# Designs tried in a protein design run: peptides against a protein of PDB entry 5NXQ. Part 6

Target 1, 114 residues: chain A of PDB entry 5NXQ
Amino acid sequence: EIQIPVSMAAEEEYLRSKVLSELLTDTLENDGEMYGNENEVLAALNGAYDKALLRLFASACSDQNVEKALSLAHELKQDRALTAAVKISERAELPSLVKKINNIREARYEQQLK

## One batch from the design tools (peptide; aimed at target 1 R91)

Design b1_p17_2 (made by RFdiffusion4)
Pose (drawn by RFdiffusion4):
Structure b1_p17_2 (pose): chain A 114 residues (1-114), chain P 17 residues (1-17)
Amino acid sequence: as target 1 above (114 residues)
Amino acid sequence: AKEEFLEDAEKIIEEAF
């Protein structure tokens, strides 16, 4: 059986998790539950989404592509995932990227104050 | 060095999730 590189697999998992998360969110926001495990599936789905996105983020940092990494960070869902992205940026010694990601966290926190 | 960074980044990711 074909082996898939972890970098390439992350991209597909990110896109799949994005699609399935958008579909299931539309179902729960309009029709509610049908099968019985949609809420748990959506929670796991958003978790797999950010995890795959953090892997792509690490690859961008490994490639010193700060711009690509920031765009990836913007697509993150969980605030805790933005925290994880900051730690990866620090580990990658990209201080300029840390500041821009921390601006995203502050901006979201500002929406939390409204 | 790139492989070490990616292994350490994966540890951070597993801690978060």
Fold by OpenDDE base, seed 4:
Structure b1_p17_2 (fold): chain B 114 residues (1-114), chain A 17 residues (1-17)
Amino acid sequence: as target 1 above (114 residues)
Amino acid sequence: AKEEFLEDAEKIIEEAF
């Protein structure tokens, strides 16, 4: 049996989750309600998407690739995912990245307030 | 070290969701 490397598996999961999330979102925007539980389905997909991204994010951090890590952080959808990214960055001892991710989170909070 | 970091990151991820 062929073992898929963790990085490749994460990329595949990211792409799959991204496509499914986009398809569901597009369907809801164009056709309206699906079955009454579409929000729960979307939330689950978003969770899987963010988890996959965070694994890629952690990999980038381990490589000390701050630019790539930051780019990935911008793609995160949920606040809890950004919080996780901060914690991972702290473990990676990347304080500049911590600050930049916190700036992303603060900006999103401001957008939600207004 | 790198492997341990990734394991810790995985725990952080799983706890967040």
Scores: peptide ipSAE 0.735, ipTM 0.965, DockQ to the pose 0.801
OpenDDE base, seeds 1, 2, 3, 5: peptide ipSAE 0.735, 0.733, 0.735, 0.735; ipTM 0.965, 0.965, 0.965, 0.965

Design b1_p17_2_s1 (made by RFdiffusion4, then SolubleMPNN; from b1_p17_2, 6 letters changed)
Fold by OpenDDE base, seed 2:
Order: structure tokens, then sequence, then C-alpha cells
Structure b1_p17_2_s1 (fold): chain B 114 residues (1-114), chain A 17 residues (1-17)
């Protein structure tokens, strides 16, 4: 059995989830149709997307590639995912990354309050 | 170890979702 590296698997899932999420989003935005289940599908896709992205994030952290990790963190959609990224970066003992991700989270909170 | 870190990270991810 061919074992696919975790990073490759994560990237594949990320790309798949990203594409599907974007396609569905585009459909909703362009067609303006809401069938009731679309939000649930989007939520599920976004969840899968963020999970996959976090795995890539963790991989980047393990490589001590802070720049890559930060770029990935910016792509996270959900607040819970950012929180997870903070925790992961803490475990990676990357305090500068922790601070930067917290800044991202704070910025998003401020945007939501407006 | 890198592997242990990734495992712990997966646990963090699973807790978040």
Amino acid sequence: as target 1 above (114 residues)
Amino acid sequence: MKEEFLKESEEIIDEAF
C-alpha cells in the first residue's frame, strides 16, 4: 500500500475543499438562490477546508517555516480555526507567530463588530 | 519530535471541530 505523506494528503484535501467551497459560494452569489441546505453544505465545506489548512499549518510550523505558517493562517476562514492555529503555534514554541495570529483574530473581531 | 508535534496538532484540530 502506497502511503501518501501527511502533508500531501492535507494539501489535496485543502485544494479539494477550497475548490468546492468557492464553486458553491460563487453559485450562491451569482444565482441568488437559497434552497435551504446550501448553508449547511457551505459550513461543512468550510470546516473541511479549515481542517485541511490547519494540517498544512501544522506542517509548516513543524518545519519552523513561520512565513508559510502565517500565510496559511491568513487563509483560515473560521475563528475556531484561528484559535486552533494559535494553540498549534504555541505548541511549536513560536511566540512571534502566536502574536501575529492573534492580531489576525483581533482584526477579524473588530470587523465583525462594525 | 516532529511526528509527535503533528499528532498533537491533529488533536488540537479535532478539538476545534
Scores: peptide ipSAE 0.731, ipTM 0.963, DockQ to the pose 0.789
OpenDDE base, seeds 1, 3, 4, 5: peptide ipSAE 0.730, 0.731, 0.730, 0.730; ipTM 0.963, 0.963, 0.963, 0.963

Design b1_p17_2_s2 (made by RFdiffusion4, then SolubleMPNN; from b1_p17_2, 7 letters changed)
Fold by OpenDDE base, seed 3:
Structure b1_p17_2_s2 (fold): chain B 114 residues (1-114), chain A 17 residues (1-17)
Amino acid sequence: as target 1 above (114 residues)
Amino acid sequence: SREELLREMEEIIEEAF
């Protein structure tokens, strides 16, 4: 088995998870077919998606590429992933990024309250 | 080191999920 660099692997997983989650979502919304496991599959895909993004995010942070890291953070779907991104930013000693990600979280909270 | 940092970050990721 060929070993792929971590960043490339994460990118691949991100893209795959993104495409599959979108396809599944579209199928559920448009066709309305339920086979009993779609929600579980979607949840798993969302998790994999965010995990892949977080790995890319971590890589960006390690490179001190705050702009790239922030861009990736905006693509995160789950709050727990944003929380992880904050922790990662803290470990990377990027306080400005911490603040910006917290702003993303707060904005999403406000959207949910509407 | 960068490697150590990435390992710590991976632990954060794994704990989140």
Scores: peptide ipSAE 0.716, ipTM 0.964, DockQ to the pose 0.771
OpenDDE base, seeds 1, 2, 4, 5: peptide ipSAE 0.715, 0.715, 0.714, 0.716; ipTM 0.963, 0.963, 0.963, 0.963

Design b1_p17_2_s3 (made by RFdiffusion4, then SolubleMPNN; from b1_p17_2, 7 letters changed)
Fold by OpenDDE base, seed 1:
Structure b1_p17_2_s3 (fold): chain B 114 residues (1-114), chain A 17 residues (1-17)
Amino acid sequence: as target 1 above (114 residues)
Amino acid sequence: SKEELLKEMEEIIEETF
């Protein structure tokens, strides 16, 4: 079996999951047609998307690349993924990144209250 | 080490999903 670097595998999965989740989301939002399991498929795709993105985020944190890590954190969709990003940032001993990610989470909470 | 750090981060990810 061919050994592929973790970062490359994560990037491929991220791109695949991103495209599929966006296509399905757009279809549901624009057409509104339901065939049975669209919500379940979307949830699975979004989960895979955030999971892959978090692996890229972890890699950036391990390289102490705060700006890249922050950029990736902005692309996370689920709150649970942002929580994971905070924990990862703490392990990497990046307190400034922890604060900035918490700001992202708080901003999303405020937007949802509207 | 960097390898151990990434392993800990992967555990956080696996616990999340």
Scores: peptide ipSAE 0.710, ipTM 0.961, DockQ to the pose 0.771
OpenDDE base, seeds 2, 3, 4, 5: peptide ipSAE 0.708, 0.708, 0.708, 0.707; ipTM 0.961, 0.961, 0.961, 0.961

Design b1_p17_2_s4 (made by RFdiffusion4, then SolubleMPNN; from b1_p17_2, 6 letters changed)
Fold by OpenDDE base, seed 5:
Structure b1_p17_2_s4 (fold): chain B 114 residues (1-114), chain A 17 residues (1-17)
Amino acid sequence: as target 1 above (114 residues)
Amino acid sequence: MKEELLEEMEEIIEETF
């Protein structure tokens, strides 16, 4: 059994989930509301996407690569994922990153209110 | 240390979803 490095596996899953999420989103936007579980599938894909991305984020945090971690955090879609990123950053003892991610969350919240 | 840290981070991720 070829052990794929965790980082490589996370990247693959991220890319796969990203592509599928984008394709499904595009399909829903172009073809309208299809009858079925498309919204559930989209939610699951978004979950998988953010989950994979958070693993990359965690890796970056473990490397103390704040810039990379922050870049990855910007790619997170769900607020719950940003919350997880904050917790991860706290565990990594990266208070500057915590602040920056909270700023991302606040900015997104403000954008939704406009 | 790094492995333990990553494990704790994975737990945070798993609890989130």
Scores: peptide ipSAE 0.674, ipTM 0.949, DockQ to the pose 0.806
OpenDDE base, seeds 1, 2, 3, 4: peptide ipSAE 0.673, 0.674, 0.672, 0.673; ipTM 0.948, 0.949, 0.949, 0.948

## One batch from the design tools (peptide; aimed at target 1 L54 I88)

Design b1_p18_1 (made by RFdiffusion4)
Pose (drawn by RFdiffusion4):
Structure b1_p18_1 (pose): chain A 114 residues (1-114), chain P 18 residues (1-18)
Amino acid sequence: as target 1 above (114 residues)
Amino acid sequence: SLAEEIHEQTEKEIANLD
């Protein structure tokens, strides 16, 4: 059976998780539950989404592509995932990227205050 | 070596999200 590179597999998983998360969120916001495990599936789905997105983020940092990395960070869902992205940026010694990601966390926290 | 270390840290940060 064909082996898939972890970097290429992450892109696919990110897109899949993004599609399935959007579909299942639309189902729960309009029709509610039908099968019985949608809430748990959606939670795991958003978890896999950010994990795959963080792997692509690490690859962008390894490639010193700060701009591509910031765009990836913007697509993150969990606030905790943004914290993980900051730590990956620090480990990659990209201080300019840390500041811009921390601006995203502050901006979201400002929406939390409204 | 730096890229490998970044990926190890990535694994750690992904595990912390569990």
Fold by OpenDDE base, seed 3:
Structure b1_p18_1 (fold): chain B 114 residues (1-114), chain A 18 residues (1-18)
Amino acid sequence: as target 1 above (114 residues)
Amino acid sequence: SLAEEIHEQTEKEIANLD
């Protein structure tokens, strides 16, 4: 069995789940066909996507690379994943990153109200 | 170490996303 480095595995999973999530999203938005389980499938894909992304995010935090971490946080889809990113940032002792991620959350809340 | 603590927190948060 071939052992893949954790960082490479995380990135691969991120890219794979990103592609699948985008394909499903595009299909739902453009083809108009909704099936009973499509939302569930999308949620599962988004979950896997965010989990993979959070591991990359954590790596950036460990490197004290705030800019990279913030960039990755912008790619998170679920609000609960952003909350997770905040908790990770707090453990990483990066209060400036915490504030910036909370700003992302607030911005998305404003979009939902629109 | 800080890196270990970050990793631990990360896996905890990921588990809670289920």
Scores: peptide ipSAE 0.730, ipTM 0.969, DockQ to the pose 0.963
OpenDDE base, seeds 1, 2, 4, 5: peptide ipSAE 0.724, 0.722, 0.722, 0.722; ipTM 0.969, 0.969, 0.969, 0.969

Design b1_p18_1_s1 (made by RFdiffusion4, then SolubleMPNN; from b1_p18_1, 9 letters changed)
Fold by OpenDDE base, seed 5:
Structure b1_p18_1_s1 (fold): chain B 114 residues (1-114), chain A 18 residues (1-18)
Amino acid sequence: as target 1 above (114 residues)
Amino acid sequence: SKAEAIYAEMDREIASLD
């Protein structure tokens, strides 16, 4: 059995999840179709999207590519995914990245209050 | 190794998102 590298698997899942998430979003916005489970489907797609991003994020952290890691963190949609990124950054011993990701979280909290 | 620890943490965190 041939094992697929983490980066390759993550990239494939990211692209797939991103396309599906965008497709669903565009469909809802343009057609206004209601099926009764749109929010659940969207949440599931966004969840898969963030999970894929976190795999890419971890790979970037492992490579000590802080700029790429931070860029990926900005693409995360869920707050809980940002929290996950912080934990991964801590394990990678990248305190500057931890601080920057926490700043992203705080900024999003402020946006929610407005 | 550090890389192994990072990916182990990744797996734990991803699993927590379920």
Scores: peptide ipSAE 0.700, ipTM 0.967, DockQ to the pose 0.949
OpenDDE base, seeds 1, 2, 3, 4: peptide ipSAE 0.699, 0.700, 0.699, 0.699; ipTM 0.967, 0.966, 0.966, 0.966

Design b1_p18_1_s2 (made by RFdiffusion4, then SolubleMPNN; from b1_p18_1, 10 letters changed)
Fold by OpenDDE base, seed 2:
Structure b1_p18_1_s2 (fold): chain B 114 residues (1-114), chain A 18 residues (1-18)
Amino acid sequence: as target 1 above (114 residues)
Amino acid sequence: SHAAEVAAAMDEEIASLD
């Protein structure tokens, strides 16, 4: 078995999960119907998507690439994933990134309250 | 190393989302 670098594997999984998530989302938004389990499928896809994205995020943090990390954080869908991103940023000792991600989370909270 | 420890901690945070 050929060993694939972790970063490449993460990128591949992210792209795959992103495509599937987008396809499902588009279908639900445009057609409004699936097989009756669309919410479960979407949740699973979003989970996989965020998890893959967080791996890329962690890599960016390790590279001290705050701008890339922040860009990736904006792409996270679930609040729990943002929380994980904060924790990862803390581990990476990137306080500026921590603050920026918390701002993202706060903004989403406010949006949900509307 | 410190870097390895940080990487491991990051992995744990991601794994916690399982």
Scores: peptide ipSAE 0.471, ipTM 0.906, DockQ to the pose 0.671
OpenDDE base, seeds 1, 3, 4, 5: peptide ipSAE 0.465, 0.465, 0.465, 0.469; ipTM 0.904, 0.904, 0.904, 0.905

Design b1_p18_1_s3 (made by RFdiffusion4, then SolubleMPNN; from b1_p18_1, 8 letters changed)
Fold by OpenDDE base, seed 5:
Structure b1_p18_1_s3 (fold): chain B 114 residues (1-114), chain A 18 residues (1-18)
Amino acid sequence: as target 1 above (114 residues)
Amino acid sequence: SHAKRIAEETDREIASLD
């Protein structure tokens, strides 16, 4: 079995999940077909996507690359994933990043109210 | 270490997303 660095594996999974998530989303939006399991599939894909992103996010935090970490956080889809990013940022002792991620969450909440 | 703490927190947070 080939050993792959965590960062490379995370990047691969992120890209895969991103493509599949986008494909499914586009399909649902364009075709409007429901088979009964699309939401479950989408949730699974989004979950995998966010998990992969969080690995990359954590790496950026470890590197003290706040800008990169923030950029990655913007790509997170689920609110609970943003919450996870906050916790990771706290552990990384990056309070400025914590604030910025919370701003992302607040902005999304406002958008949902429209 | 600092890196280890981040990694462990990341694992916990990712697991919580299940």
Scores: peptide ipSAE 0.710, ipTM 0.965, DockQ to the pose 0.933
OpenDDE base, seeds 1, 2, 3, 4: peptide ipSAE 0.709, 0.709, 0.708, 0.709; ipTM 0.965, 0.965, 0.965, 0.965

Design b1_p18_1_s4 (made by RFdiffusion4, then SolubleMPNN; from b1_p18_1, 8 letters changed)
Fold by OpenDDE base, seed 2:
Structure b1_p18_1_s4 (fold): chain B 114 residues (1-114), chain A 18 residues (1-18)
Amino acid sequence: as target 1 above (114 residues)
Amino acid sequence: SKKEAIYEAMEEEIASLD
């Protein structure tokens, strides 16, 4: 059996989930048609999307590519996914990245309060 | 190794998102 590197698998999953999420979003925004379950589908897609990003994120952390890791963290949609990124960063012993991701979380909290 | 620890954390956190 061929083993696919984590980074390669993550890229594939990310691209797939991103495309699907964007296509659905575009459909809703451009066509305005609602069938009743779009939000549920979006939530599921966003979950898969964030999971894929976290795999990329971990790969970046593994490479000690903190700038790439931070960029990926900015692309995370769910707060719980940011929390996951923090924990991965902690395990990677990247405290500066931890702080920066927490800043992202705090910024989003503030935006939600507005 | 550190890399192994990172990917272990990744799997743990991803699983927590289920």
Scores: peptide ipSAE 0.667, ipTM 0.962, DockQ to the pose 0.937
OpenDDE base, seeds 1, 3, 4, 5: peptide ipSAE 0.667, 0.667, 0.665, 0.667; ipTM 0.962, 0.962, 0.962, 0.962

Design b1_p18_2_s1 (made by RFdiffusion4, then SolubleMPNN; its pose is not in this set)
Fold by OpenDDE base, seed 2:
Structure b1_p18_2_s1 (fold): chain B 114 residues (1-114), chain A 18 residues (1-18)
Amino acid sequence: as target 1 above (114 residues)
Amino acid sequence: MEEEEEEKEEALEAQLKQ
């Protein structure tokens, strides 16, 4: 059996979760069709998406690729996922990345308050 | 290296389960 590297498996899951999340979002935004469970499905898809993305983020931190890690952090949807990214960055001893992710989180809070 | 990756995954899981 061909063992797929963990990084490639994480990329596949990210892409899959991204496509599904985008498809559902586009359907809800464009068609306005509500069957009663779309919000639950969207929440589950967003959870899976952020989980997959955080694996890629952790890999980028391990590679010391701060630019890639930051780009991935911008793509995170949930605040809890940004908080996880901060913790991963702290453990990776990347204080510059910690600060940048905290700035992303603060910017999102400010946007929610407007 | 492996322990640090495991620790990152544990941190991720702990935050996403809350």
Scores: peptide ipSAE 0.060, ipTM 0.723, DockQ to the pose 0.032
OpenDDE base, seeds 1, 3, 4, 5: peptide ipSAE 0.049, 0.024, 0.047, 0.033; ipTM 0.705, 0.620, 0.707, 0.662

Design b1_p18_2_s2 (made by RFdiffusion4, then SolubleMPNN; its pose is not in this set)
Fold by OpenDDE base, seed 4:
Structure b1_p18_2_s2 (fold): chain B 114 residues (1-114), chain A 18 residues (1-18)
Amino acid sequence: as target 1 above (114 residues)
Amino acid sequence: MKEEEEEKKEAKEEQLKK
């Protein structure tokens, strides 16, 4: 059994979930709801997307690659995922990254209030 | 390319905070 490296599996899942989430979002925006469960499917896909992305994020943190980690954090869709990213950053002893991710969270909260 | 843009953005944000 060929063991796929964990990093490759995470990247694959990220890309797959990204594409599917984008396609579903575009479908909802352009074609409307067809089956009535698209939002649930999208939520599930977004969850998988963020989960995969967080694995990549954790790897970037382990590599002390703050730039890559920050870029990945910007791609996170759910606030809960950003919270997880903060925790990972704290564990990695990257206070600058923690601050930057918190800024992303704050910015998103401000946008939601508008 | 994205990395360079992020670095440039961060540099601008740091300048704005001073």
Scores: peptide ipSAE 0.018, ipTM 0.544, DockQ to the pose 0.071
OpenDDE base, seeds 1, 2, 3, 5: peptide ipSAE 0.018, 0.017, 0.016, 0.016; ipTM 0.562, 0.536, 0.526, 0.485; seeds 1, 2 fail the geometry check

Design b1_p18_2_s3 (made by RFdiffusion4, then SolubleMPNN; its pose is not in this set)
Fold by OpenDDE base, seed 1:
Structure b1_p18_2_s3 (fold): chain B 114 residues (1-114), chain A 18 residues (1-18)
Amino acid sequence: as target 1 above (114 residues)
Amino acid sequence: MEEEEEEKEEALEAQLKK
C-alpha cells in the first residue's frame, strides 16, 4: 500500500469533498426542488469539506503561516468549523489569528440577522 | 464537528511536537 503524505492526502480529500458538494448544489439549483435525502447528503458533504479544510488549516498553523490559515478559514462553510479553527489557533498560540477568525464569525452572524 | 475538532487538535499537537 502506498503511503500518501499527510498534506497531499488532506488536499485530495478537500478537493474531492468540494467537488462533490458543488456538484450536488448545482444539481439542486438546476433541477429544482428535489424530494429525498439530498439536503442531508449535502450537509454531510459540507461536513466532510470543512473537516478536510481544517486539516489544511492545522497544517498552516503548524507552519506559523497565519495568512494561509486565514485564507483557509474564509473557505470554511459551517460556523462550527470556524469554532474548531479558533480552538486550533488557540492551541497554536496564534492570538492574532484567533481574533481574525472571530471577526469572520461575527460578520457571518451579522449577515444572518439581516 | 466536535470529533473533527478533537482530531485536528491531536494532529496539531503532533505537528508542534515534531
Scores: peptide ipSAE 0.040, ipTM 0.683, DockQ to the pose 0.027
OpenDDE base, seeds 2, 3, 4, 5: peptide ipSAE 0.032, 0.023, 0.033, 0.030; ipTM 0.666, 0.607, 0.672, 0.660

Design b1_p18_2_s4 (made by RFdiffusion4, then SolubleMPNN; its pose is not in this set)
Fold by OpenDDE base, seed 5:
Structure b1_p18_2_s4 (fold): chain B 114 residues (1-114), chain A 18 residues (1-18)
Amino acid sequence: as target 1 above (114 residues)
Amino acid sequence: MEEEEKEKEEALKAQLLQ
């Protein structure tokens, strides 16, 4: 049995979840056919996407790769995922990254209030 | 690397396996 390294498996899952999320988003935006559960399916796919990203994010934090971790945090879709990224950064003792992720979170809140 | 830093690194690695 070929054991895929955990980092490669996380990247594969990220790419898979990204493609599925993009396909569903495109379907919702362009095809106009709602079967009534697409929003739930999209939320589930976005959840899987953010979960895969958070694994990559935790890996980047473990490697002390703040630049990669920050780039991954920008790709997170849900506010709850940014909150999880803050907690991971706190546990990794990366206070500079915590501040930067909080700034991303604040910027998104300001955009939603307009 | 202090023992506490090592435990935190191991806890982050363990999160990747879940």
Scores: peptide ipSAE 0.056, ipTM 0.639, DockQ to the pose 0.029
OpenDDE base, seeds 1, 2, 3, 4: peptide ipSAE 0.044, 0.051, 0.053, 0.046; ipTM 0.632, 0.633, 0.632, 0.633

## One batch from the design tools (peptide; aimed at target 1 K51 S62 A84)

Design b1_p19_1 (made by RFdiffusion4)
Pose (drawn by RFdiffusion4):
Structure b1_p19_1 (pose): chain A 114 residues (1-114), chain P 19 residues (1-19)
Amino acid sequence: as target 1 above (114 residues)
Amino acid sequence: EEYDELVEELSEEIEEKLE
């Protein structure tokens, strides 16, 4: 059976999780539950989404592509995932990227104050 | 905890790629 590189597999998992998360969120926001495990599936789905996205983020940092990495960070869902992205940026010694990601966290916190 | 484990794992990959 064909082996898939972890970097390439992360892109597909990100996109799949993005699609499935959007579909299941639309189902829960309009029709509610039908099968019985949608809420838990959506929670695991958003978790897999950010994890795959953090793997692509790390690859962008390894490639010193700060701009691509920032765009990936903007697509993150969990605030805790933004924290993980900051730590990956620090481990990659990209201080300029840390500041920009921390601006995203602060901007979201500002929405939390409204 | 899962994010911290992922950060450790991805950081090692980044260090290997830089070496």
Fold by OpenDDE base, seed 3:
Formats: sequence, C-alpha cells, structure tokens
Structure b1_p19_1 (fold): chain B 114 residues (1-114), chain A 19 residues (1-19)
Amino acid sequence: as target 1 above (114 residues)
Amino acid sequence: EEYDELVEELSEEIEEKLE
C-alpha cells in the first residue's frame, strides 16, 4: 500500500473541506433555501476546514517558513483556531510569528466592535 | 470542539522535525 506524504494528505484534506464549505455557502446564498440545520453544518465544516489549515500551518512552521505560515493563519476562520496557531508557533519557537498572529486576532476583535 | 489534542499532536511533530 502506498503511503501518502503528510503534506499531501493535509493539502487534500484542506481542499476537500474548503470546497465543501464554499459549496454550501454558495448554495444557501444563491438558492435561498433553508432546511434548519445549515448553521450547524457550516460550523462543522468550518471546524474541519480550520483543523486542516492548522496541519498545513504546522508543516510551514516545521519548514521555518514564517511567511507561508502567516499567510495560512490569515485564512483561519475561527478565533479558537488562531489561538491554536499561536500555541503551535510558541512550541515551534517562532516569536515573530506569534506576534503577527496576535495582531490578526486583535484586528478581528476591532472589526467586531461597534 | 477543542483544539488541545490537535495542538499537542502538531507541536510534537514540529519538535521532532526540528531536533
């Protein structure tokens, strides 16, 4: 049996999760049909999406590719996923990345303020 | 869902690769 590299597997998972999230979002926006559990489905898909991204993020950190890691962090949707990225960055001993991700979090907090 | 388990898994993998 052929073993798939971790990076390739992570990419496949990310793409699958991304496509499903976008497909559901587009369907709801274009068709305007509500079934009653769309929010729960979207939350589950967003969770899978962020977790897949975090795997790619961790791979970038292992490569010491701060720029790529930061770009991936910007794609994270949930604040708790950003928090996870910070923790991973700390364990990877990338303090500059920690600061930059915290800046992303702060910016999102400011956008939520009314 | 919590991310604690995933953070630990990925962090350990990074630490192993960096060593």
Scores: peptide ipSAE 0.576, ipTM 0.926, DockQ to the pose 0.718
OpenDDE base, seeds 1, 2, 4, 5: peptide ipSAE 0.569, 0.571, 0.572, 0.568; ipTM 0.926, 0.926, 0.925, 0.926; seed 5 fails the geometry check

Design b1_p19_1_s1 (made by RFdiffusion4, then SolubleMPNN; from b1_p19_1, 5 letters changed)
Fold by OpenDDE base, seed 1:
Structure b1_p19_1_s1 (fold): chain B 114 residues (1-114), chain A 19 residues (1-19)
Amino acid sequence: as target 1 above (114 residues)
Amino acid sequence: SELEELVEELSEEIEKKKE
């Protein structure tokens, strides 16, 4: 079996998940088709998207590229994924990144309250 | 959860690279 580099695999997964998530979202918003399971499918796709993104995030952390990691964190959709990013950042011993990601989480919380 | 498992996996990879 062909061994694909982790970074390439992560990027491929990210792109696939991103495209599918966006297409589904657009379809639901633009076409208004409801079959009863769209929310579940969307949630699953968002999960896959965030997981793929977290792999890229971890790679950035490994490279000590805080700016790239932070940029990727902003693209995370779910709060639980941000929490995951914090944990990864902690393990990577990047306290500045931890703080910045927590700021993202707090900002999103505030937006939800408004 | 699957996400938690992924976190651990990725964290381990980071640790390995640090060594």
Scores: peptide ipSAE 0.420, ipTM 0.885, DockQ to the pose 0.815
OpenDDE base, seeds 2, 3, 4, 5: peptide ipSAE 0.419, 0.420, 0.418, 0.417; ipTM 0.885, 0.885, 0.884, 0.885

Design b1_p19_1_s2 (made by RFdiffusion4, then SolubleMPNN; from b1_p19_1, 6 letters changed)
Fold by OpenDDE base, seed 2:
Structure b1_p19_1_s2 (fold): chain B 114 residues (1-114), chain A 19 residues (1-19)
Amino acid sequence: as target 1 above (114 residues)
Amino acid sequence: SELEELVEELSEEIEKKKA
């Protein structure tokens, strides 16, 4: 099997996961009823989505592209994914990015408490 | 977890590139 470059594979996976996640989210919002494993499917899709994003995020960190990395971090859906992004940023020795991502987490915490 | 493993893998790749 042909080896696909990591960046290309990540982008493809991200786009696919994004589309599917959005479709499911819209369906749930429009119908308002749960008939089965919709939440499980959504969680799985969001997980795949965030993992794909994190690969792109890591690539941006490698390029020392803080602005791109931060933009990608804003697109992360799960808190655990933001935590992952912080850890990656720490390893990349990007303290400014660490701080900014932590600010994103704090902001989301505050929003959830309302 | 799978996510933790991914973080480690990506971190290692970053470190490898820096070295």
Scores: peptide ipSAE 0.478, ipTM 0.903, DockQ to the pose 0.805
OpenDDE base, seeds 1, 3, 4, 5: peptide ipSAE 0.474, 0.476, 0.474, 0.475; ipTM 0.903, 0.903, 0.902, 0.903

Design b1_p19_1_s3 (made by RFdiffusion4, then SolubleMPNN; from b1_p19_1, 7 letters changed)
Fold by OpenDDE base, seed 1:
Structure b1_p19_1_s3 (fold): chain B 114 residues (1-114), chain A 19 residues (1-19)
Amino acid sequence: as target 1 above (114 residues)
Amino acid sequence: SELEELVEELGEEIEKAKE
């Protein structure tokens, strides 16, 4: 079987997941309530989205591209995904990135309290 | 790679939590 480069596969999955997640989110926000399992679908899409982003994030870390990695981290939606990004950064031995991602997490916590 | 393996592990945890 033909092997697709990990980076290409990750990018494709990210784009697909992003489009679907945004489409469904916008529909729910602008067209009112949907019937069925819309919340479950959203959760699944967001999970897939963050997973795809984490693949891109890890790739950036491998390239020692801290700025790109940080930019990708800002696009993560779930706190658990940010936690995952921290673990990846630690494994990649990028302490400056760890600090910056933790700052993102703290900022989101503060926003939730307001 | 090591990071790729870690991502897959962490990704599985994220997806399972949504089930």
Scores: peptide ipSAE 0.552, ipTM 0.911, DockQ to the pose 0.102
OpenDDE base, seeds 2, 3, 4, 5: peptide ipSAE 0.549, 0.549, 0.550, 0.550; ipTM 0.911, 0.911, 0.911, 0.911

